# Peptides against a protein of PDB entry 3PBP, part 19

Target 1, 203 residues: chain A of PDB entry 3PBP
Amino acid sequence: LNEKDLNLILNKSLVMYESLDSTTDVIVKRNVIKQLQFVSKLHENWNSRFGKVDIQKEYRLAKVQGPFTINPFPGELYDYTATNIATILIDNGQNEIVCVSFDDGSLILLFKDLEMSMSWDVDNYVYNNSLVLIERVKLQREIKSLITLPEQLGKLYVISDNIIQQVNFMSWASTLSKCINESDLNPLAGLKFESKLEDIATI
Target 2, 203 residues: chain A of PDB entry 3PBP as posed
Amino acid sequence: LNEKDLNLILNKSLVMYESLDSTTDVIVKRNVIKQLQFVSKLHENWNSRFGKVDIQKEYRLAKVQGPFTINPFPGELYDYTATNIATILIDNGQNEIVCVSFDDGSLILLFKDLEMSMSWDVDNYVYNNSLVLIERVKLQREIKSLITLPEQLGKLYVISDNIIQQVNFMSWASTLSKSINESDLNPLAGLKFESKLEDIATI

## One batch from the design tools (peptide; aimed at target 1 V15)

Design b2_p8_4_s4 (made by RFdiffusion4, then SolubleMPNN; from b2_p8_4 with V7I K8N)
Fold by OpenDDE base, seed 2:
Structure b2_p8_4_s4 (fold): chain B 203 residues (1-203), chain A 8 residues (1-8)
Amino acid sequence: as target 1 above (203 residues)
Amino acid sequence: SVTIFDIN
């Protein structure tokens, strides 16, 4: 956590708060308000010299977020188990793709299209809990691990027993990043969500 | 749908 990140979280929390109205569910209201209170207190207690904040005890008891849903979910993957999860940065503004691997050798690339608060009040906080399926990549290998490098945007390294492969999705992720940052989804129309798979090394 | 959980 740094000052820039804190400011970003504060801004996000403010936007969420401003989106509340009389029709918003009471649980959502409580969570969003608590989120804003938390971030505001963090901001007040921020020590820029040391990059530290004192987190009050009451906020350290946050609940688990979710459950999350994946939409659409590939029907054949109901028979398989998720094995790994990773987040991949697509820009320097904290936009990320979520990647989940399965024991059939599939990778699914997911996007969280809606912001959500942490769960501060109740268990199973499910507001804005949808992940959008962008792409499924079939590797037909046993995936041992997923590795990301912060300096390499839109790249995922997949480690199998005998090979390291790179999944590069910047062909579409650059457009997605632009859409998010500009709040314009029009460029996504007709975009092909096809990642490039390359062998990097044989082990 | 498939369910996943996140812990922050």
Scores: peptide ipSAE 0.033, ipTM 0.612, DockQ to the pose 0.057
OpenDDE base, seeds 1, 3, 4, 5: peptide ipSAE 0.021, 0.030, 0.011, 0.020; ipTM 0.598, 0.611, 0.510, 0.627; seeds 4, 5 fail the geometry check

Design b2_p8_5 (made by RFdiffusion4)
Pose (drawn by RFdiffusion4):
Structure b2_p8_5 (pose): chain A 203 residues (1-203), chain P 8 residues (1-8)
Amino acid sequence: as target 2 above (203 residues)
Amino acid sequence: SVTIFDVN
């Protein structure tokens, strides 16, 4: 955990602690407070020279959150099954797109709009477990796998049956991160959220 | 709820 990232989760934790009011669900309030306490303890034991911190076994037992809401979910896909999931970096600030494969050779590019709180005990804990659909890409080929190269932002390799295709969504993803970082939604108006599909090779 | 713009 480098210094930049350590401070990022600390500040995110502080924003949520402040975001607490009385209507806030008791279980959620507990987790937010626990998150702040935990992230603070990490900050106290962080070794700056190695950029690392030890984590006791107690804090590693966490229960799953979900299911995430996928909004708006495409109606056709109720007849199909999800195959793979990938994560693609948009910028240098941990901003990402979640990619999911389906039986129909389709791809949904998702964005997480709500900040999650950390949770350890709560069963079936859902809260800000929210994803939003940005785009859908139908390759009409059998998608065997998804691959990413850390060196290339906003690009995803999709291995179909005899093709390796590259879905390139930096056309809109670059603008998306700018608005997130500049807190200005205007550049999104009019942007067509269409990714550049490209055949890389025959396999 | 806290959004992406609240924490960035």

Design b2_p8_5_s1 (made by RFdiffusion4, then SolubleMPNN; failed a check: a repeat of another design)
Amino acid sequence: SVTIFDVN

Design b2_p8_5_s2 (made by RFdiffusion4, then SolubleMPNN; from b2_p8_5 with N8Y)
Fold by OpenDDE base, seed 3:
Structure b2_p8_5_s2 (fold): chain B 203 residues (1-203), chain A 8 residues (1-8)
Amino acid sequence: as target 1 above (203 residues)
Amino acid sequence: SVTIFDVY
């Protein structure tokens, strides 16, 4: 954690707080308020000299978030089981894609389009718990593992029995990153969500 | 919609 990241989290928490209105559920209000209080105190307790933050006891016992859902979900995948999960950075602002593999050899690329707070008061906090399906990549291989490299934005390495393949989604993820950071989704109109699959090495 | 995970 650095000062830049802390400021980003504070800004996100503030935006989340500002989105509250009279129609917002009381549980959501409490969690969002607690989130802003938490981040504000983190910011107050930030020691730039040591890169340290003191977390008060009342904020160390966050409860379970989720369950999380995928929408839309490919109908054929109801017959299959998820095998691996990975998160891939698409920029230096901590925007991420969630990748899930299935035992049919499919990869789904997911985006969390809505911000959510930590669960402070209740178990099974499910507000804004949806992931959006962006792309399904069919590898038609038994996927053994998913590997990401922090220094390689928008790249996922898929390991099978005899091959390592790279899935590169920066063709669309760079635009998505820009849209998020600028709070303008217009550039997504007409964008093709097609990742590039390349063979990297034979094992 | 499919549920996939919980976050702790």
Scores: peptide ipSAE 0.037, ipTM 0.625, DockQ to the pose 0.053
OpenDDE base, seeds 1, 2, 4, 5: peptide ipSAE 0.025, 0.024, 0.009, 0.025; ipTM 0.604, 0.584, 0.463, 0.599

Design b2_p8_6 (made by RFdiffusion4; failed a check: a repeat of another design)
Pose (drawn by RFdiffusion4):
Structure b2_p8_6 (pose): chain A 203 residues (1-203), chain P 8 residues (1-8)
Amino acid sequence: as target 2 above (203 residues)
Amino acid sequence: SVTIFDVN
């Protein structure tokens, strides 16, 4: 955990602690407070020279959150099954797109709009477990796998049956991160959220 | 709820 990232989760934790009011669900309030306490403890034991911190076994037992809401979910896909999931980096600030494969050779590019709180005990804990659909890409080929190269932002390799295709969504993803970082939604108006598909090779 | 614009 480098210094930049350590401070990022601390500040996110502080923003949520402040975001607490009385209507806030008791279970959620507990987790937000626990998250702040935990992230603060990490900050206290963080070894700056190695950029690492030890984590006791107690804090590593966590229960799953979900299911995430996928909004708006495409109606056709109710007849199909999700195959793979991939994470693609948009910028240098941990901003990412979640990618999911389906039986129909389709791809949904998702964005997480709500900040999650950390949770350890709460069963079936859902809260800000929210994803939003940005785009759907139908390759009409059997998608056998998804691959990413850390060196290339906003690009995803999709291995179909005899093709390796590259879905390139930096056309809109670059603008998306700028508005996130500049807190200005205007550049999104009019942007067509279409990714550049490209055949890389025959396999 | 807290959004991405609240924490970035």

Design b2_p8_6_s1 (made by RFdiffusion4, then SolubleMPNN; failed a check: a repeat of another design)
Amino acid sequence: SVTIFDVN

Design b2_p8_6_s2 (made by RFdiffusion4, then SolubleMPNN; from b2_p8_6 with T3S)
Fold by OpenDDE base, seed 2:
Structure b2_p8_6_s2 (fold): chain B 203 residues (1-203), chain A 8 residues (1-8)
Amino acid sequence: as target 1 above (203 residues)
Amino acid sequence: SVSIFDVN
């Protein structure tokens, strides 16, 4: 955690707070308020010299977030089991794609399009708990591991028994990044969410 | 909430 990240979290928390209205569920209101209180206190107590903050006990008792949903979830994957998960940076602004592999050889690329607070009050806090399915890549092989390289934006390396493949989704992720950073979603209209699959090495 | 992908 650094000051920049803390400011970002504070801003996100403020935006969530400002989105509250009379129709918002009481649990959501309480959770968002607690989130803002937590981050605000962190900001007030930030020690810039050491990059440290003391977290009060009350905030260390946060509950587990989730469960998460995938929207839409491919119906055929109900018969299969998720095997690996990875997060892939798409820019230097901490925007990420979540990738999940399945034992049928599928990769799903997911995006968290809605902000979610920590669960402060209740278990299984599920407000804004959806992940958007962007793309499904079918490799039709056993996926052993997923590897990401921090210096390589929008790239995922898939390791199978005898091959390393690269999934490159920067064709659409660059546009997505721009949309997020500029708060303009217009460029997403008509965008093709098709990643490039390449063989990198034979093992 | 509406997904950003539903709006565009």
Scores: peptide ipSAE 0.014, ipTM 0.518, DockQ to the pose 0.196
OpenDDE base, seeds 1, 3, 4, 5: peptide ipSAE 0.014, 0.008, 0.008, 0.008; ipTM 0.522, 0.405, 0.419, 0.411

Design b2_p8_6_s3 (made by RFdiffusion4, then SolubleMPNN; from b2_p8_6 with I4V N8Y)
Fold by OpenDDE base, seed 3:
Structure b2_p8_6_s3 (fold): chain B 203 residues (1-203), chain A 8 residues (1-8)
Amino acid sequence: as target 1 above (203 residues)
Amino acid sequence: SVTVFDVY
């Protein structure tokens, strides 16, 4: 955690708070308010000299978030089991893609399009718990592991029994990052969500 | 829609 990241989460928490209205569920209101209080206290307790934050006890016992859902879900994958999960940064602002592998050799690339608060006082907090399916990549291989490198934005390494492959999705992820950061979705119109698959090494 | 995971 650094000062930039702290300011980012404060801004996000403020935006969530400002989105509350008379129609918002009371549980959501409570969690969003608690979120803003938490982040505000983090900001107040931030020591830039040491890069430290003191977290009060009342904020250390957050409840479980989820379950999370995928929409749309590929019909073929109902017969298969998820095997690995990875999160890949697409920019330096901590925008991320979630990748899930399946035992049919598929990779699904997912985006969390909605911000959500932590769950502070209720179990199974499911508000804004949807992940958007962006792309399905079919490798048709047994996927052993998923590896990401923090210094390599928009790249996922897939390890199979005899090969390492790179999935590079920066062709569309750079545009997505821009859309998020600028709060303008217009550049997504007509964008092709097609990642590049490359063989890196035989093992 | 398919349920995927919980986050702790």
Scores: peptide ipSAE 0.027, ipTM 0.585, DockQ to the pose 0.053
OpenDDE base, seeds 1, 2, 4, 5: peptide ipSAE 0.016, 0.017, 0.007, 0.016; ipTM 0.576, 0.563, 0.430, 0.555

Design b2_p8_6_s4 (made by RFdiffusion4, then SolubleMPNN; from b2_p8_6 with N8Y)
Fold by OpenDDE base, seed 3:
Structure b2_p8_6_s4 (fold): chain B 203 residues (1-203), chain A 8 residues (1-8)
Amino acid sequence: as target 1 above (203 residues)
Amino acid sequence: SVTIFDVY
């Protein structure tokens, strides 16, 4: 954690707080308020000299978030089981894609389009718990593992029995990153969500 | 919609 990241989290928490209105559920209000209080105190307790933050006891016992859902979900995948999960950075602002593999050899690329707070008061906090399906990549291989490299934005390495393949989604993820950071989704109109699959090495 | 995970 650095000062830049802390400021980003504070800004996100503030935006989340500002989105509250009279129609917002009381549980959501409490969690969002607690989130802003938490981040504000983190910011107050930030020691730039040591890169340290003191977390008060009342904020160390966050409860379970989720369950999380995928929408839309490919109908054929109801017959299959998820095998691996990975998160891939698409920029230096901590925007991420969630990748899930299935035992049919499919990869789904997911985006969390809505911000959510930590669960402070209740178990099974499910507000804004949806992931959006962006792309399904069919590898038609038994996927053994998913590997990401922090220094390689928008790249996922898929390991099978005899091959390592790279899935590169920066063709669309760079635009998505820009849209998020600028709070303008217009550039997504007409964008093709097609990742590039390349063979990297034979094992 | 499919549920996939919980976050702790």
Scores: peptide ipSAE 0.037, ipTM 0.625, DockQ to the pose 0.053
OpenDDE base, seeds 1, 2, 4, 5: peptide ipSAE 0.025, 0.024, 0.009, 0.025; ipTM 0.604, 0.584, 0.463, 0.599

Design b2_p8_7 (made by RFdiffusion4; failed a check: a repeat of another design)
Pose (drawn by RFdiffusion4):
Structure b2_p8_7 (pose): chain A 203 residues (1-203), chain P 8 residues (1-8)
Amino acid sequence: as target 2 above (203 residues)
Amino acid sequence: SVTIFDVS
């Protein structure tokens, strides 16, 4: 955990602690407070020279959160099954897109709009487990796998049956991160959220 | 709820 990232989760934790009010669900309040306490303890034991911190076994037992809401979910896909999931980096600030494969050779590019709180005990804990659909890409080929190369932002390799295709969504993803970082939604108006598809090779 | 713009 480098210094930049350590401070990022600390500040996110502080923003949420402040975001607490009385209508806030008791279970959620507990987790937010626990998150702040935990992230603070990490900050206290962080070894700056190695950029690492030890984590006791106690804090590593966490229960799953979900299911995430996928909004708006495409109606056709209720007849199909999700195949793969991939994570693609948009910028240098941990901003990412979640990609999911389906039986119909389709791809949904998702964005997480709500900040999650950390949770260890709570069963079936859902809260800000929210994803939003940005785009859907139908390759009409059997998608065997999804691959990413850390060196290339906003690009995803999709291995179909005899083709390796590259879905390139930096056309809109670059603007998306700018508005997130500049807190200005205007550049999103009029942007067509269409990814450049490209055949890389025959396999 | 807290959004991406709240924490960015």

Design b2_p8_7_s1 (made by RFdiffusion4, then SolubleMPNN; from b2_p8_7 with S8N; failed a check: a repeat of another design)
Amino acid sequence: SVTIFDVN

Design b2_p8_7_s2 (made by RFdiffusion4, then SolubleMPNN; from b2_p8_7 with T3S S8N; failed a check: a repeat of another design)
Amino acid sequence: SVSIFDVN

Design b2_p8_8 (made by RFdiffusion4)
Pose (drawn by RFdiffusion4):
Structure b2_p8_8 (pose): chain A 203 residues (1-203), chain P 8 residues (1-8)
Amino acid sequence: as target 2 above (203 residues)
Amino acid sequence: VNIFDIKK
């Protein structure tokens, strides 16, 4: 955990602690407070020279959150099954797109709009477990796998049956991160959220 | 809390 990232989760934790009011669900309030306490403890034991911190076994037992809401979910896909999931980096600030494969050779590019709180005990904990559909890509080929190369932002390799295709969504993803970082939604108006599909090779 | 809240 480098200094930049350590401070990022600390500040996120502080923003949510402040975001607490009385209507806030008791279970959620508990987790937000726990998150702040935990992230603060990490900050106290963080070894700056190694950029690392030890984590006791107690804090590593966490229960799953979900299911995430996928909004708006495409109606056709109710007849199909999800195959793979990949994470693609948009910028240098941990901003990412979640990609999911389906039986129909389709791809949904998702964005997480709500900040999650950390949770350890709460069963079936859902809260800000929210994803939003940005785009859908139909390759009409059997998608065998998804691959990413850390060196290339906003690009995803999709291995179909005899093709390796590259879905390139930096056309809109670059603008998306700019607005996130500049807190200006205007550049999104009019942007067509269409990714550049490209055949890389025959396999 | 959303992405823009975090960025404020």

Design b2_p8_8_s1 (made by RFdiffusion4, then SolubleMPNN; from b2_p8_8, 5 letters changed)
Fold by OpenDDE base, seed 4:
Structure b2_p8_8_s1 (fold): chain B 203 residues (1-203), chain A 8 residues (1-8)
Amino acid sequence: as target 1 above (203 residues)
Amino acid sequence: VTVLDLNK
């Protein structure tokens, strides 16, 4: 965590707080408020020299986020099991794609279209927990691991038994990044969400 | 479907 990240989290927390209204669920309100309180305290107590902050015990008891939903979920994948997960940065900001592999050799590329708070009060916090399916890549291989390199935007390395493959989705992710950053969805119209698959090495 | 933890 650095100052830039902290400021971004603060801004996100403020936006979430500002989105609260009389119709918002009480559990959501509590979580969003607690997050804003936490981040605000974190910001106040931030020691940039040491990269340290004192976190009160109450906030150290944050719970696991999720479960998440995938929309749409590919019907054929109900018969298969998810095996790996990775997060891939698509720009130098905070925009990221979530990748999940399945034991059929599929990769699903997912986008979190809504901001969500940490879970502070309840287990299984399920507000804004939707992930949008962008693309399914079928490798037809047993996927052993997913590797990302922070310096390589929009690239995922897939390790199978005998091969390392690169999935490059910058063809569409650059447009997605622009849309997010500019708050304009128009450039997504007619965009093909087709990643490039390349063999990198044989093992 | 096995649920994966995004926090991991």
Scores: peptide ipSAE 0.022, ipTM 0.633, DockQ to the pose 0.041
OpenDDE base, seeds 1, 2, 3, 5: peptide ipSAE 0.014, 0.018, 0.021, 0.021; ipTM 0.582, 0.603, 0.620, 0.594; seed 1 fails the geometry check

Design b2_p8_8_s2 (made by RFdiffusion4, then SolubleMPNN; from b2_p8_8, 4 letters changed)
Fold by OpenDDE base, seed 1:
Formats: C-alpha cells, sequence, structure tokens
Structure b2_p8_8_s2 (fold): chain B 203 residues (1-203), chain A 8 residues (1-8)
C-alpha cells in the first residue's frame, strides 16, 4: 500500500458513493458508505513518512467478495471445471485481466468493467460482480499452472504437459488500457481480440 | 489475496 494506491481507492470509493440514489438497494448503500468511511479514515491516518496506517477493528470483519458472473459464459464450459486463476497487469496503472483455465484446456480472458466495494457485513454481497468475457483460447491441453511476471505486461505463461506456452494479449490490451485510462471506448470499435500463442520451452 | 467465487 502506498499513497498513490490509497488515492486511487479513495477516488473509486467516492465515485461509487456519488452513484447512490433513492432507488439504490439498501444493502448496496450500506456497503458503499462503509467503503467510503473505511478508505476516508485510512487516508486521514496515512503516515507517508513511515508508510504505515492504522486500521480500526470495526473494519476487520470484511468478507469474501463474490460470487462473480462471467458474461457471456461459454455454454460448452458448463460441463467442465475451472482449474487455475491468474491476474495479469496490462499497464502500470493497476488495470488487470483475469484469466481462468478449465479442464478442457480452455483459457478465458476476463475484464472487470465495474468497480465494487468490499463486502462488509453481508454474505454473498453481489453488486457490480460481472466479469466480461473478452477471449477464449483453446489450448487443448491439461493446464497445470498459470504463471505471470509483473515486469511483463499482458503476458501469461501456461504450463501443460511437456510444454510452456506464452499467451500474449498486448495486441488488444494496450488499446483496452488506453480506453480505460482515457474513459473513451471508441478505440475498441473493430478491435480484434485475438491473443498470440507461442511455444516457449519444452519440459 | 483475492478469492473469487465464479458463478456460471
Amino acid sequence: as target 1 above (203 residues)
Amino acid sequence: VTVLDLKK
């Protein structure tokens, strides 16, 4: 945690708070308000000199976020089980792609298009819990592990039987990053969401 | 570490 990250979280929390209205669900209101209160207190108590912040005990009861939905979900994957998950940075501004592998050898690349608060007091808190399906890569192999390197943006290493493969999605992820950061989706029009798959090493 | 519970 650093000051930049804290400011980012604060801004996101403020935007969520400002989106609240009379029609917003009470549970959502409560969680968003609690989120803003939490982050605001953290910001007030932030000691940049020492890189420390005190967290009050009242905020320690945060629960697991989810469940998340994948939209659209590939119909074929209903018969298969997810095996691995990884997050891959696409820029230095904390934008990420979520990758999930399945036991049919599929890899799905997902984007979280909406911000969500932490779950503070309720189980199964579901608000802005959608993941957008960007691409499905069919490897047709047993995926044993997913590896990411923080210094390598938009790259995922897939370990399967006797081979390490690289999935490189920077061909489209660079444009996506730009769209997010500039709040302009126009460059996504006509963009081809096809990642490059390359063999890196034989095991 | 964020744990995701994925719903199909």
Scores: peptide ipSAE 0.023, ipTM 0.649, DockQ to the pose 0.044
OpenDDE base, seeds 2, 3, 4, 5: peptide ipSAE 0.022, 0.022, 0.010, 0.022; ipTM 0.620, 0.624, 0.513, 0.651; seed 4 fails the geometry check

Design b2_p8_8_s3 (made by RFdiffusion4, then SolubleMPNN; from b2_p8_8 with N2T I6L)
Fold by OpenDDE base, seed 3:
Structure b2_p8_8_s3 (fold): chain B 203 residues (1-203), chain A 8 residues (1-8)
Amino acid sequence: as target 1 above (203 residues)
Amino acid sequence: VTIFDLKK
């Protein structure tokens, strides 16, 4: 966490608060208000010299968020188990893709399209708990681990028994990043969500 | 702010 990130989460919390209306569920209203209060206090307690934020006790006991959903969920994956998870940066603005592997050798690339507050009042806070399925990559291998390198945007390394493969999704992720940062989704129209798979090394 | 944001 740095000053830039703190300002970003403050802005996100303000936007979330401003999106509240008379039709918003009372639980959501309470959580979004508490979220804004939390982030505002974090901002007030920010020490730029030491890069420190003091978190008051009342905000340390947040409840569990989720469960999360994946939409659409590939029907065939109901018979399989998720094995690994990784988060991959797609830009310097901290936009991320979530990748989940399954024991059938599939990788699913997911995006969180909706902002979500922490759960402050209730367990199993599920408002805006969906992840969007962007792409399914079928490796047809037993996936042992997923590795990301912070300096390499939009790249995922997949380790199997005898091979390291790179999944590169910057072909579409650069456009997605732009859409998020500019708050314009029009460039996504007609975009192909096809990642490049490359063999890196045999092991 | 999610746990994802706080980990950044």
Scores: peptide ipSAE 0.018, ipTM 0.592, DockQ to the pose 0.079
OpenDDE base, seeds 1, 2, 4, 5: peptide ipSAE 0.017, 0.017, 0.009, 0.008; ipTM 0.563, 0.571, 0.547, 0.521

Design b2_p8_8_s4 (made by RFdiffusion4, then SolubleMPNN; from b2_p8_8, 5 letters changed)
Fold by OpenDDE base, seed 2:
Structure b2_p8_8_s4 (fold): chain B 203 residues (1-203), chain A 8 residues (1-8)
Amino acid sequence: as target 1 above (203 residues)
Amino acid sequence: VTVLDLRK
């Protein structure tokens, strides 16, 4: 955690708070308010010299977020189990893609299109819990691990028993990043979400 | 964020 990140989460928390109205579910209100209180206290207690923040005990009891839904969910994946998860940065900001691997050798690339608060009050906080399926990549291999390199935007390295493969999705992720940052979704129309798969090394 | 998938 650094000051920049703290400011970002504060801004996000403020935006969430400002979106609350009389029609908002009480559970959502409580979680968003609690988050704003938490982040505000963090900001107040931030020691930039040491890069430290004192976190009060009450906020250490944050609960698990989710469950999350994947939409659309590939029907054939109901028979398989997720094996690995990774997040891949697509720009130098905060935009990222979530990648999940499955037993069938599939990779699904997911985008969280809605902001979600931490779960501070209740278990199974499910407000804005949807992930959008962008792409499915079928590798037909047992995926052992997913590796990302911070300096390589929009790239995922997939390690299987005998091979390292690179999945490069910057062909579409650059457009997605732009759309998010500019709050304009028009460029997504007609965009093909096809990542490039390359063999990097044989093990 | 812990992702626990709730399948559709």
Scores: peptide ipSAE 0.034, ipTM 0.692, DockQ to the pose 0.045
OpenDDE base, seeds 1, 3, 4, 5: peptide ipSAE 0.032, 0.024, 0.030, 0.025; ipTM 0.712, 0.666, 0.702, 0.670

## One batch from the design tools (peptide; aimed at target 1 L114)

Design b2_p9_3 (made by RFdiffusion4)
Pose (drawn by RFdiffusion4):
Structure b2_p9_3 (pose): chain A 203 residues (1-203), chain P 9 residues (1-9)
Amino acid sequence: as target 2 above (203 residues)
Amino acid sequence: IMNAVENKI
């Protein structure tokens, strides 16, 4: 955990602690407070020279959160099954797109709009487990796998049956991160959220 | 989408 990232989760933790009010669900309040306490403890034991911190076994037992809401979910896909999931980096600030494969050779590019709180005990804990659909890409080929190269932002390799295609969504993803970082929604108006598809090779 | 970005911000 480098210094930049350590401070990022600390500040996110502080923003949520402040975001607490009385209507806030008791279970959620507990987790937010626990998150702040935990992230603070990490900050106290962080070894700056190695950029690492030890984590006791107690804090590593966590229960799953979900299911995430996928809004708006495409109606056709109720007849199909999800195949793969991939994470693609948009910028240098941990901003990412979640990609999901389906039986129909389709791809949904998702964005997480709500900040999750950490949770350890709570069963079936859902809260800000929210994803939003940005785009859907139908390749009409059998998608065997998804691959990413850390060196290339906003690009995803999709291995179909005899083709390796590259879905390139930096056309809109670059603007998306700018508005997130500049807190200005206007550049999103009029942007067509269409990714450049490209055949890389025959396999 | 703009609302989702707003939430993220």

Design b2_p9_3_s1 (made by RFdiffusion4, then SolubleMPNN; from b2_p9_3, 4 letters changed)
Fold by OpenDDE base, seed 4:
Structure b2_p9_3_s1 (fold): chain B 203 residues (1-203), chain A 9 residues (1-9)
Amino acid sequence: as target 1 above (203 residues)
Amino acid sequence: IIDAVGRKI
């Protein structure tokens, strides 16, 4: 966490707070307000010289977010179990893709289209818990682990029994990043969501 | 449905 990241989180928390209205669920209001209070206190207590902040005890008791929904969910994957999860940066800002692997050897690449607060009060906080399915990559092998390197944008390393493979989705993720950053979805029209798979090493 | 750690629930 640096000052830039802290300012970004503050701005996100403010936008989320400003989205609240009279029709917003009380649980959502509580979580969003608590989020803004947390981030505001972090910002106030930020020591730029040391890159440190003190977190009050009440904010250290955050609960697990989710469950999440995947839309559309691939029908074939109802018979399979998710095995790994990873987050892959697509730019030097904040935009990221969520990847989930399944025991059929599938990877699903997911986008979080909505901002979600941390869960501060309730279990199973499900407001804005949707993930958009972008792509399914079928590896047809047992996936042991997913590795990401922060310096390697839009790249996922998949480790299986005998091979390390790279999934590179920058062919579409660069456009997605631009669309998010510019708040313009028009460049996504007709974009092919086809990642490149490359063998990196045999194990 | 998938939880925060990628488990199907």
Scores: peptide ipSAE 0.017, ipTM 0.581, DockQ to the pose 0.046
OpenDDE base, seeds 1, 2, 3, 5: peptide ipSAE 0.011, 0.009, 0.009, 0.009; ipTM 0.491, 0.414, 0.486, 0.583

